# Peptides against a protein of PDB entry 5T59: the designs that were tried, part 201

Target 1, 112 residues: chain A of PDB entry 5T59
Amino acid sequence: TTPTMQSTSLLTEHLGYPPISLVDDIINAVNEIMYKCTNAMEKYLMQRNIIGKKDFSDEIKIGTAKLESLLENSVDKNFDKLELYVLRNILSIPSDLLEENRFRLLHHEKLV
Target 2, 90 residues: chain B of PDB entry 5T59
Amino acid sequence: EHIRFQRLVQVCNKALEESIRKLQSWEKIHECFPNYGQTREGIENLTVCQQQVIKLWSNLSRVEFDAIFHERSIEEKLNQLDDLINKARS

## One batch from the design tools (peptide; made by RFdiffusion4, then SolubleMPNN)

Design b2_p29_8_s2 (from b2_p29_8, 12 letters changed)
Fold by OpenDDE base, seed 1:
Structure b2_p29_8_s2 (fold): chain B 112 residues (1-112), chain C 90 residues (1-90), chain A 29 residues (1-29)
Amino acid sequence: as target 1 above (112 residues)
Amino acid sequence: as target 2 above (90 residues)
Amino acid sequence: KEEEEFEKEWKEIEEELEKKKKELEELLK
């Protein structure tokens, strides 16, 4: 199920920020890390590009690009799962607490 | 019992682990460097490179995610959420 | 026990997203 506007509002009030902001931080971080890793890989291999009088620079560039693409696809897939999981199972309010009376209770508890 | 923050850590680790899985495969790495990997020296370089990138992945993710969790005070907030929910159900 | 429960929840997410992906593919087909 998709989070409701009510749950989002309540969680935003509780967290001090929208729930999606946490997910965005995580995704942005992993994307940055991903490219740092692939860049490091390319740099390492490019420093070792000549073997037996053969220059493998082109192969290294292509190979690292392929690995980057592979990693990128995997990151996208798995962190899409993460996003849905977090929003559904972690940053969520049970439906029984979203009823009118329970809603007031949550506000009361926060204010007290 | 507090459970949400534990799940957050679990899901982050799971996503990170599954994302790097293909790079942990020597066969997959080798496939990207078919000629380079046919040399002894190339194999050695790829082996070290593979190990280094995996370590970099793990180290950077740990540091960055911990920083995010701290900045967002997410453990405290999730524990409070658990407490609120449990209290409401009691 | 907790790990097992998490894996079940994770798998459920996987299945749901896979289903959505297939549905989207059919729609765009």
Scores: peptide ipSAE 0.630, ipTM 0.943, DockQ to the pose 0.762
Fold by OpenDDE base, seed 2:
Structure b2_p29_8_s2 (fold): chain B 112 residues (1-112), chain C 90 residues (1-90), chain A 29 residues (1-29)
Amino acid sequence: as target 1 above (112 residues)
Amino acid sequence: as target 2 above (90 residues)
Amino acid sequence: KEEEEFEKEWKEIEEELEKKKKELEELLK
């Protein structure tokens, strides 16, 4: 159930922006946060890379990279779900309101 | 009566929670640092690091998402949408 | 109750995306 052009237009008029823009903002934000988190993790561990006489720098770099990939995959998966959920269940117009009479009502309310 | 904004908050929290779940697993963290995690100091460092990352994740997401919601006036808009729908169905 | 309803909706999305993923994987074979 992909959103219709009519639904998108009505929501864009109501919101002042396309519904997808909100989702894009959310996804962009979480991606930024994700890399900030992984970067912080790497920096923290790299400051503690030597234990005893052994340097674990290489292992830390590889390990943090693996965690980054893991988190990245999880973020992609879950926020794909979020995107579909938001567009289908939140930023959506019920089918009964997409009918001609209901469409006019929504438009009329917007103009008043 | 108003439900859409509540759902938005819920789905955001759900996605964030599910995304960070794997990092909440000590076993998965340890697996990425097999030799480092065999040392006492390494375990301690990884433990602190894990906790800090989870907290950072939660705090940053809260701040950033709230900012987005405010900038987009999404609560007001979704409440209005609920009202319009309810009115049309009455 | 609201949480339960949300979880149902979320699971529906999850199932749908999983189906799409499987279909895509089959197509790529």
Scores: peptide ipSAE 0.631, ipTM 0.943, DockQ to the pose 0.758
Fold by OpenDDE base, seed 5:
Structure b2_p29_8_s2 (fold): chain B 112 residues (1-112), chain C 90 residues (1-90), chain A 29 residues (1-29)
Amino acid sequence: as target 1 above (112 residues)
Amino acid sequence: as target 2 above (90 residues)
Amino acid sequence: KEEEEFEKEWKEIEEELEKKKKELEELLK
C-alpha cells in the first residue's frame, strides 16, 4: 500500500521534512560506507599482493570487484526492503487519524 | 508505548545485517580469490581482511546512522507521533 | 515478543517485494 498524499503532508509538517528524506539519508550513508569498506579491503590486500614469488595483484583486483558487486546487490535489495518498511510501518499515519476530526486534532496539537 | 523509533533501529540493524551476510561467508570470500586463498599467507590475509571489513561496516554504520537520527531529531518526532496516535485512540 | 513482531513485519515486506519482482520479470518477458 502506497502512502497517501494526506499522510505525507501531515508527516512532513510534523517532521519538518518529507519522510522520504530520512530514507534517502540512510541509503546515501550506507552506500558511502559500502564503498569505504570495499576500498579498504582492496587496499589491505594489495599491500599483501606478493606471496613468495607470485604476484596476485590481478586476482585481488578482480576478486575485490566481485565482492563489491555482491555487496552492492545485497545493499540494494535489503535497503529497498528498509525503505518500504519505514514508509509503511514507521512513518505512517493510521487510517483513523486521517479522518476529518483526527486531522484537526493533529493540527491543533501542533499549534498548542 | 513508544514503538516507532525502536522499529526504526531494528529495521536499520536488520538491513545492515542482511547486507553484510554474504561477506560473512568464508566460502564466498574464498571463491573470489581461488589461487590467493590456496596459500597459507593468503588465507591468513583474507581472514584478517574479512574481520576488519565487517568491523568497519558495523562501526561506520553505527556512527553515521546515529548522526542522521540526531540531525533529523527522529527519536523525538517518532515518540511524539506515537503519543499523538495513542491520545487520539484514547 | 517485539522481535518476533518485527520479524513478521519484515517477512511481509520481503514477500511483497518478491511478488513485485516476479511480476515485473513476467511483464518484461
Scores: peptide ipSAE 0.630, ipTM 0.943, DockQ to the pose 0.765
Fold by OpenDDE base, seed 4:
Structure b2_p29_8_s2 (fold): chain B 112 residues (1-112), chain C 90 residues (1-90), chain A 29 residues (1-29)
Amino acid sequence: as target 1 above (112 residues)
Amino acid sequence: as target 2 above (90 residues)
Amino acid sequence: KEEEEFEKEWKEIEEELEKKKKELEELLK
């Protein structure tokens, strides 16, 4: 179920920002963290790229890239779930509160 | 009484945990470094690297998400939302 | 109990998104 315009408006008024903004913050943060992690991993291994006079730099770069891709796919998938969950189950207004009388009450509560 | 913020924390943790799950698999890590991982030193390096990345993932996510929650005052707002809903249903 | 309820809700989201994904894939074929 997609949030209604009314629900979004009410939540925006209540939160002081659109509900999607919170999700965007979370997703942006995890993306940043993801690349920090993969970068750290690559750097760590590249500093240890030579073993027994054999240079594994190419393998490390390729391997790290593969892991990054795996992580990216997993992050995308799971945070898509998160987005839907948050918007549906957390940042949502129950249908009974979307009625005319309930709508007025929400505005009243804000003003009081 | 208040449930929404708890759910927010739960879903964030769930998404983070599920996202990092593949990196927690030694088999998957090793598969990405087939020759490097055949050396003793390589295995040691990969092991440490894996552990450090997982820790970094956990630590950074905790700090960043807490900052977001604070900046957005989301706990307070969600508690208020719960209260409003409960009041309306009473 | 709360954890169990959350897991149920999470799985519901998973199933829904998986369904949408399959439908989209079929549409793009």
Scores: peptide ipSAE 0.630, ipTM 0.943, DockQ to the pose 0.773

Design b2_p29_8_s3 (from b2_p29_8, 11 letters changed)
Fold by OpenDDE base, seed 1:
Structure b2_p29_8_s3 (fold): chain B 112 residues (1-112), chain C 90 residues (1-90), chain A 29 residues (1-29)
Amino acid sequence: as target 1 above (112 residues)
Amino acid sequence: as target 2 above (90 residues)
Amino acid sequence: EEEEKEEEEWEKIEKELEEKKKEEEKLKE
């Protein structure tokens, strides 16, 4: 199920920011980390590109690019799952609390 | 009981672990460097590289995610949310 | 117990996303 506008509003008020902002931070962070890792890999291997009088620079570049793509695809898939999980099961308000009377209680509790 | 923050940490770890799984496979790495990996020195380099990348992945993710959680005060907020929900149901 | 529940929900989401992906691919065709 998709989060309702009401739940989003309540959570935004509670958190001080929209729930999606947390997810965005996480996703942005992992993407940055991903490219740092692949870059480090490439740099490490490129410093060791010559073996037995053979230059493997091209193979290293292609290979690291393949690994980057593989990692990127995996990150995308898993963090899409994460996004849905977080929004549905963590940053969520049970439906029974979204009723009119319960909604008032949430506001009251926050204000008190 | 507070459960939401625990779930957040767990699912983050799950996503991170699943994401890096393919790089943990020696076979997968070797496939990307078919000729380089046929040399003794190449194998050694790839082995070290693999280990370093995995460590870098783990270390950076821990530091960055902890920073995010702190900046967003998410543990406190999720605990409060749990408390509110539990109170409403009592 | 919580880990088990998490895994179940994770799998459900995985299946859902896979299905959505298939549907999107069909729509593009």
Scores: peptide ipSAE 0.537, ipTM 0.931, DockQ to the pose 0.783
Fold by OpenDDE base, seed 5:
Structure b2_p29_8_s3 (fold): chain B 112 residues (1-112), chain C 90 residues (1-90), chain A 29 residues (1-29)
Amino acid sequence: as target 1 above (112 residues)
Amino acid sequence: as target 2 above (90 residues)
Amino acid sequence: EEEEKEEEEWEKIEKELEEKKKEEEKLKE
C-alpha cells in the first residue's frame, strides 16, 4: 500500500522534511559505506598480492569486483525492503488520524 | 509506548545484517579467489580481510546512521508522533 | 512482541517485492 498524499503532507509538516528524505539519507550512507568497504578490501589484498613467486593481482582485482557486485545487489534488495518498511510502518499515520476531526487535532497540537 | 524509533533502529540493523551476510560466508569469499585461496598465506590474508571488512561495515554504519538520526531529530519526532497517536486514541 | 511483528512485516514486504520483480520481468519479455 502506497502512503497517501495526506499522510505525506502531515508527516512532512511534523518532521520538517519529507519522509522519503530520511530514507534517502540512509541509502546514500550505506552506499558510501559499501564502496569504502570494498575499496579497503582491495587495497588490503593488493598489498599482499605476491605469494611466493606468483602475482595474484589480476585475480584479486576480479575477485574484489565480484564481491562488490554481490554486496551491491544485497544492499539494493535489503534497503528496498527497508524503504517500504519505514514508509509503511514507521513514518505512517494511522487511518483513524486521517479523518477530518483527527486532522484538525494534529494541526492544533502543532500550533499549541 | 514509544515504538517507532525502536522499529527504525531494528529495521536498519536488520537491513545491514542481511546485506553483509554474503560477505560473512567463507565459501563465497573463497569462490572469488580460487587460486589465491589455495595458498596458506592467501587463506590467512582473506580471513583477516573478511574480518576487517565486517568490522568496518559495522562501525561505519553505526556512526553514519547515528549522525543521520541526530541531524533529522528522528527519535524526538517519532516519539512525538507516537504521543500524538496515543493521545488521539485516548 | 515488537520483533515478531517486525519480522512478519518484513517478510510480507519481501514477498511483495519478489512478486513485483517477477511481474516486471514478465513485462520485459
Scores: peptide ipSAE 0.538, ipTM 0.931, DockQ to the pose 0.740
Fold by OpenDDE base, seed 3:
Structure b2_p29_8_s3 (fold): chain B 112 residues (1-112), chain C 90 residues (1-90), chain A 29 residues (1-29)
Amino acid sequence: as target 1 above (112 residues)
Amino acid sequence: as target 2 above (90 residues)
Amino acid sequence: EEEEKEEEEWEKIEKELEEKKKEEEKLKE
């Protein structure tokens, strides 16, 4: 079930911004956090790249990249779920309020 | 009565928790560093790294998401939405 | 009760997206 145009309009008026904007903020934030985490991990390990006489720099770079990819895939998957959940179950207008008479009432309440 | 904001917080936490779950697996971490993780020092470094990353993930997400919720006034807006819906149904 | 409902909806969405992904992957082949 996808949100209707009417629902989006009403919610936009109520929120002061489109519902998707909130989701976008959340997704952008988590992506930023994700790369900060992976970058921190790489830097931490690269500062500890030599054990004994062996340099593990190449392995660290490859390994960190693999973990980053794994995290990226997980973030994408879970926050796609979040997007749908938020739009369907949180930022949603019940169908009974989308009737013509109720639509007008909601506008009236906003303006009063 | 007011349920939407609670749902938002819960689903955000769920998405964050599920996202970081792969990094919580020591096996997956070790698999990415097969030779490095065979050394004592390497294991120690990876262990600390794993813990720090998970903490960083949790702390940053809390701060950033709270900021977003505040900037968007989402708790107030969702409470108002709940009230409007409940009023319309009463 | 709310947590249970949330989990149920989450799982439904998960299944939906999984099926969608499978379809997209098949289309790319």
Scores: peptide ipSAE 0.539, ipTM 0.931, DockQ to the pose 0.819
Fold by OpenDDE base, seed 4:
Structure b2_p29_8_s3 (fold): chain B 112 residues (1-112), chain C 90 residues (1-90), chain A 29 residues (1-29)
Amino acid sequence: as target 1 above (112 residues)
Amino acid sequence: as target 2 above (90 residues)
Amino acid sequence: EEEEKEEEEWEKIEKELEEKKKEEEKLKE
């Protein structure tokens, strides 16, 4: 289930930022890390591209690109799951708290 | 009592672990370097590379995610959320 | 216990996203 506008508003008020912002930070970070890892891999292997008299530069570039693609796909899938999990199960407000009487409590706690 | 932040950490770790699983497969790595991996030196290089990348992945993710959690004060906020929920249910 | 719950929810989400992906692919065809 998708979070309600009310839930998002309350959480935004509580957090000081929209819940999705946290997820975005996480996803942006992992993407950055991913490319740093693949870049490091390529650089490491490219410095070791010649074995004997054979130059494996082309194979290394292609191979690293393939691994990057595999990792990228995996990251996308898993962090899509993460996003949904976080928004649904972590950054969520139970329905019972979304009732009018309990809605006031969240505002009250902020003001006190 | 406080469960949300723990869940956040756990799911982050899960996503990270599942994501890196492809690189943890020697078979997958070797398939990407079929000729390079047929050489002794190539195998050695790939092995070291694999290990280093996995370590880099782990280290960077730890540092970056901790920074995010700190910047967003998410542990405190989630604990407060737990408290509010528990209070409302009491 | 919490880990078990997490795993269950994770699997549910996984299935849900897979289904959504299939639906989106069908829509694009």
Scores: peptide ipSAE 0.539, ipTM 0.931, DockQ to the pose 0.828

Design b2_p29_8_s4 (from b2_p29_8, 11 letters changed)
Fold by OpenDDE base, seed 1:
Structure b2_p29_8_s4 (fold): chain B 112 residues (1-112), chain C 90 residues (1-90), chain A 29 residues (1-29)
Amino acid sequence: as target 1 above (112 residues)
Amino acid sequence: as target 2 above (90 residues)
Amino acid sequence: EEEKEFEKEWEEIEKELEKEKEELKKLLE
């Protein structure tokens, strides 16, 4: 199920920021890490591009690009899962607490 | 009992682990460098490279995610959320 | 035990996203 506006508002008040902001931070971080890793890989191999009088620079560039694409696809897939999981199972409010009376209780507890 | 922050750590680790899984496969790495990987020296270089990138992945993710969790005070907030929910159900 | 529960929840997410992906493909075909 998709989070409701009410739950988002309550969680935003509780967290001090919208729930999606945490997910965005995580996704942005992993994307940055991903490209740092692939860049490091390319740099390492390009420093070792000549073997037996053969220059493997082109193969290295293509190969690392393929690995980057592979990693990128995997990151996208798994962190889409993460996003849905976090928003549904972690940063969520049970439906029974979203009822009118329970809603007031949450606000009361927040203010007290 | 507090459970949400534990789940957050779990899901982050799961996503990171599954994302790097293919790079942990020597066969997959080798496939990307068919000629380079047919040389002894190339194999050695790829082996070291594979190990280094996996370590870099793990180290950077740990540092960055911990920083995010701290900046967002997420453990405290999730524990409080658990407490609120449990209290409401008591 | 907690790990097993998490894995089940994770699998449910996988299944749901897979279904959505398939439905989207059908819509775009």
Scores: peptide ipSAE 0.600, ipTM 0.940, DockQ to the pose 0.765
Fold by OpenDDE base, seed 2:
Structure b2_p29_8_s4 (fold): chain B 112 residues (1-112), chain C 90 residues (1-90), chain A 29 residues (1-29)
Amino acid sequence: as target 1 above (112 residues)
Amino acid sequence: as target 2 above (90 residues)
Amino acid sequence: EEEKEFEKEWEEIEKELEKEKEELKKLLE
């Protein structure tokens, strides 16, 4: 159930931007946040890398990298779901409104 | 009557929640730092770090997503879309 | 009630994406 060209056009006119643009903004934001979080984690632990006489810097770097990968994979998966959900269930035009008569109504309302 | 914006908030929260779920697992955190986490200080540091990351995740996402929604006027637009659809079906 | 409806919709998305993923895996085999 990929959005139709007609649906995209109508929504773009209504929104003032393509529906996918909103999703892109959200995904870009979460990606930025993700790396800020992992970076903060690494920095925090690296400031506490020595316990007793042992330096755990290498382990911290490796561990943080693993967590970053884990988070990255989870973000990708869940925001793929989000993208599909938004485009299908939120930023969508019901099929009955894609008919000729309903299409005119929507367009007319936009112009008035 | 208006449902689309509510769903947008819901799906954003759901995606954020599910994304951070694994980091909420102490076991998974500890597994990444097997030797560091065997020390008392290491455990303490990891605990604080975990909490801080989760809070940072939540706070940043709230601020950034709200900003996006505002910039895109999405609540208003989605409400209007709901109204148009309801009107057409009446 | 609305939350329950959302969860159902979300689960439908999950199922669909999972199916696509499995189909893709089969294609790559």
Scores: peptide ipSAE 0.600, ipTM 0.940, DockQ to the pose 0.759
Fold by OpenDDE base, seed 3:
Structure b2_p29_8_s4 (fold): chain B 112 residues (1-112), chain C 90 residues (1-90), chain A 29 residues (1-29)
Amino acid sequence: as target 1 above (112 residues)
Amino acid sequence: as target 2 above (90 residues)
Amino acid sequence: EEEKEFEKEWEEIEKELEKEKEELKKLLE
């Protein structure tokens, strides 16, 4: 079930911002964190790229790239779930409050 | 009584936990570094790296998500929403 | 109890998105 326009409008008025904006903030944050983590991992290993007389720089770059891709896919999948969950179960208005009379009451309560 | 903010925290934690699960697998980490991970020093480096990344993930997410929740006043807003809904149903 | 309820809700979302993903894959094939 997708949020209705009416629900979005009411929640936007209540929150002071569209519900999706909160989700966007969360997703943007985790993406930033994700790349900070992968970058830190690569830098850490690249500082330790030589063992004995062998240089593992190429393997490290490839390996960290693979891990980054793995993490990206997992983040995308799980935060898509989060988005749907938040919009459906948290930032939602019950159907009984979306009736015409209730809609007016909620709007009135906000203004009073 | 107030449930929505609790659910928000839960779903954020769940998404974060499930997202990092792959990196918590030593096997998956080792598979990405087949030759590097065959050396003693390489294994040690990968072990430390794995632990540090997981900690960094946890710490950064806590700080950033708390900041978002504060900036959006989401706990207050969700509590108010719960109250409004409960009042309307009573 | 609350944790169990959340897990059920989460699993429901997971199943729904998985179905959607599979449908999309079939469409793109």
Scores: peptide ipSAE 0.601, ipTM 0.940, DockQ to the pose 0.788
Fold by OpenDDE base, seed 4:
Structure b2_p29_8_s4 (fold): chain B 112 residues (1-112), chain C 90 residues (1-90), chain A 29 residues (1-29)
Amino acid sequence: as target 1 above (112 residues)
Amino acid sequence: as target 2 above (90 residues)
Amino acid sequence: EEEKEFEKEWEEIEKELEKEKEELKKLLE
């Protein structure tokens, strides 16, 4: 179920920002963290790229890239789920509160 | 009484946990480094690397998400939302 | 119990997104 315009407006008024903004912050953060992690991994291994006089730099770069791709895909999938969950189950207004009388009450509560 | 913020924390943790799950698999890590991982030193390096990345993932996510929650005052706002809903249903 | 409830809700989201993904794939084929 997609949030209604009314629900979004009410939540925006209540939160002081659109509900999607919170999700965006979370997703942006995890993306940043993801690349920090993969970068750290690559750097760590590249500092240890030579074993027994054999240079594994190419394998490390390829391998790290593969892991990054795996992580990216997983992050995308799971945080898509998170987005839907948050918007549907957390940042949502129950239908009974979207009625005319309830709508007025919400505004009243804000003003008081 | 208050449930929404708890759910927010739960879903964030769930998404983070499920996202890092593949990196927690030694088999998947090793598959990405087939020759490197055939050496003793390589295995040791990969093991440490895996552990460090997982820790980094956990630590950074905790810090960043807490900052977001604070900046957005989301706990307070969600508690208020719960209260409003409960009041309306009473 | 709360954890169980959350897991159920999470699974519902998973199922829904999977269905949407499948439908989208069919549409793009």
Scores: peptide ipSAE 0.600, ipTM 0.940, DockQ to the pose 0.775

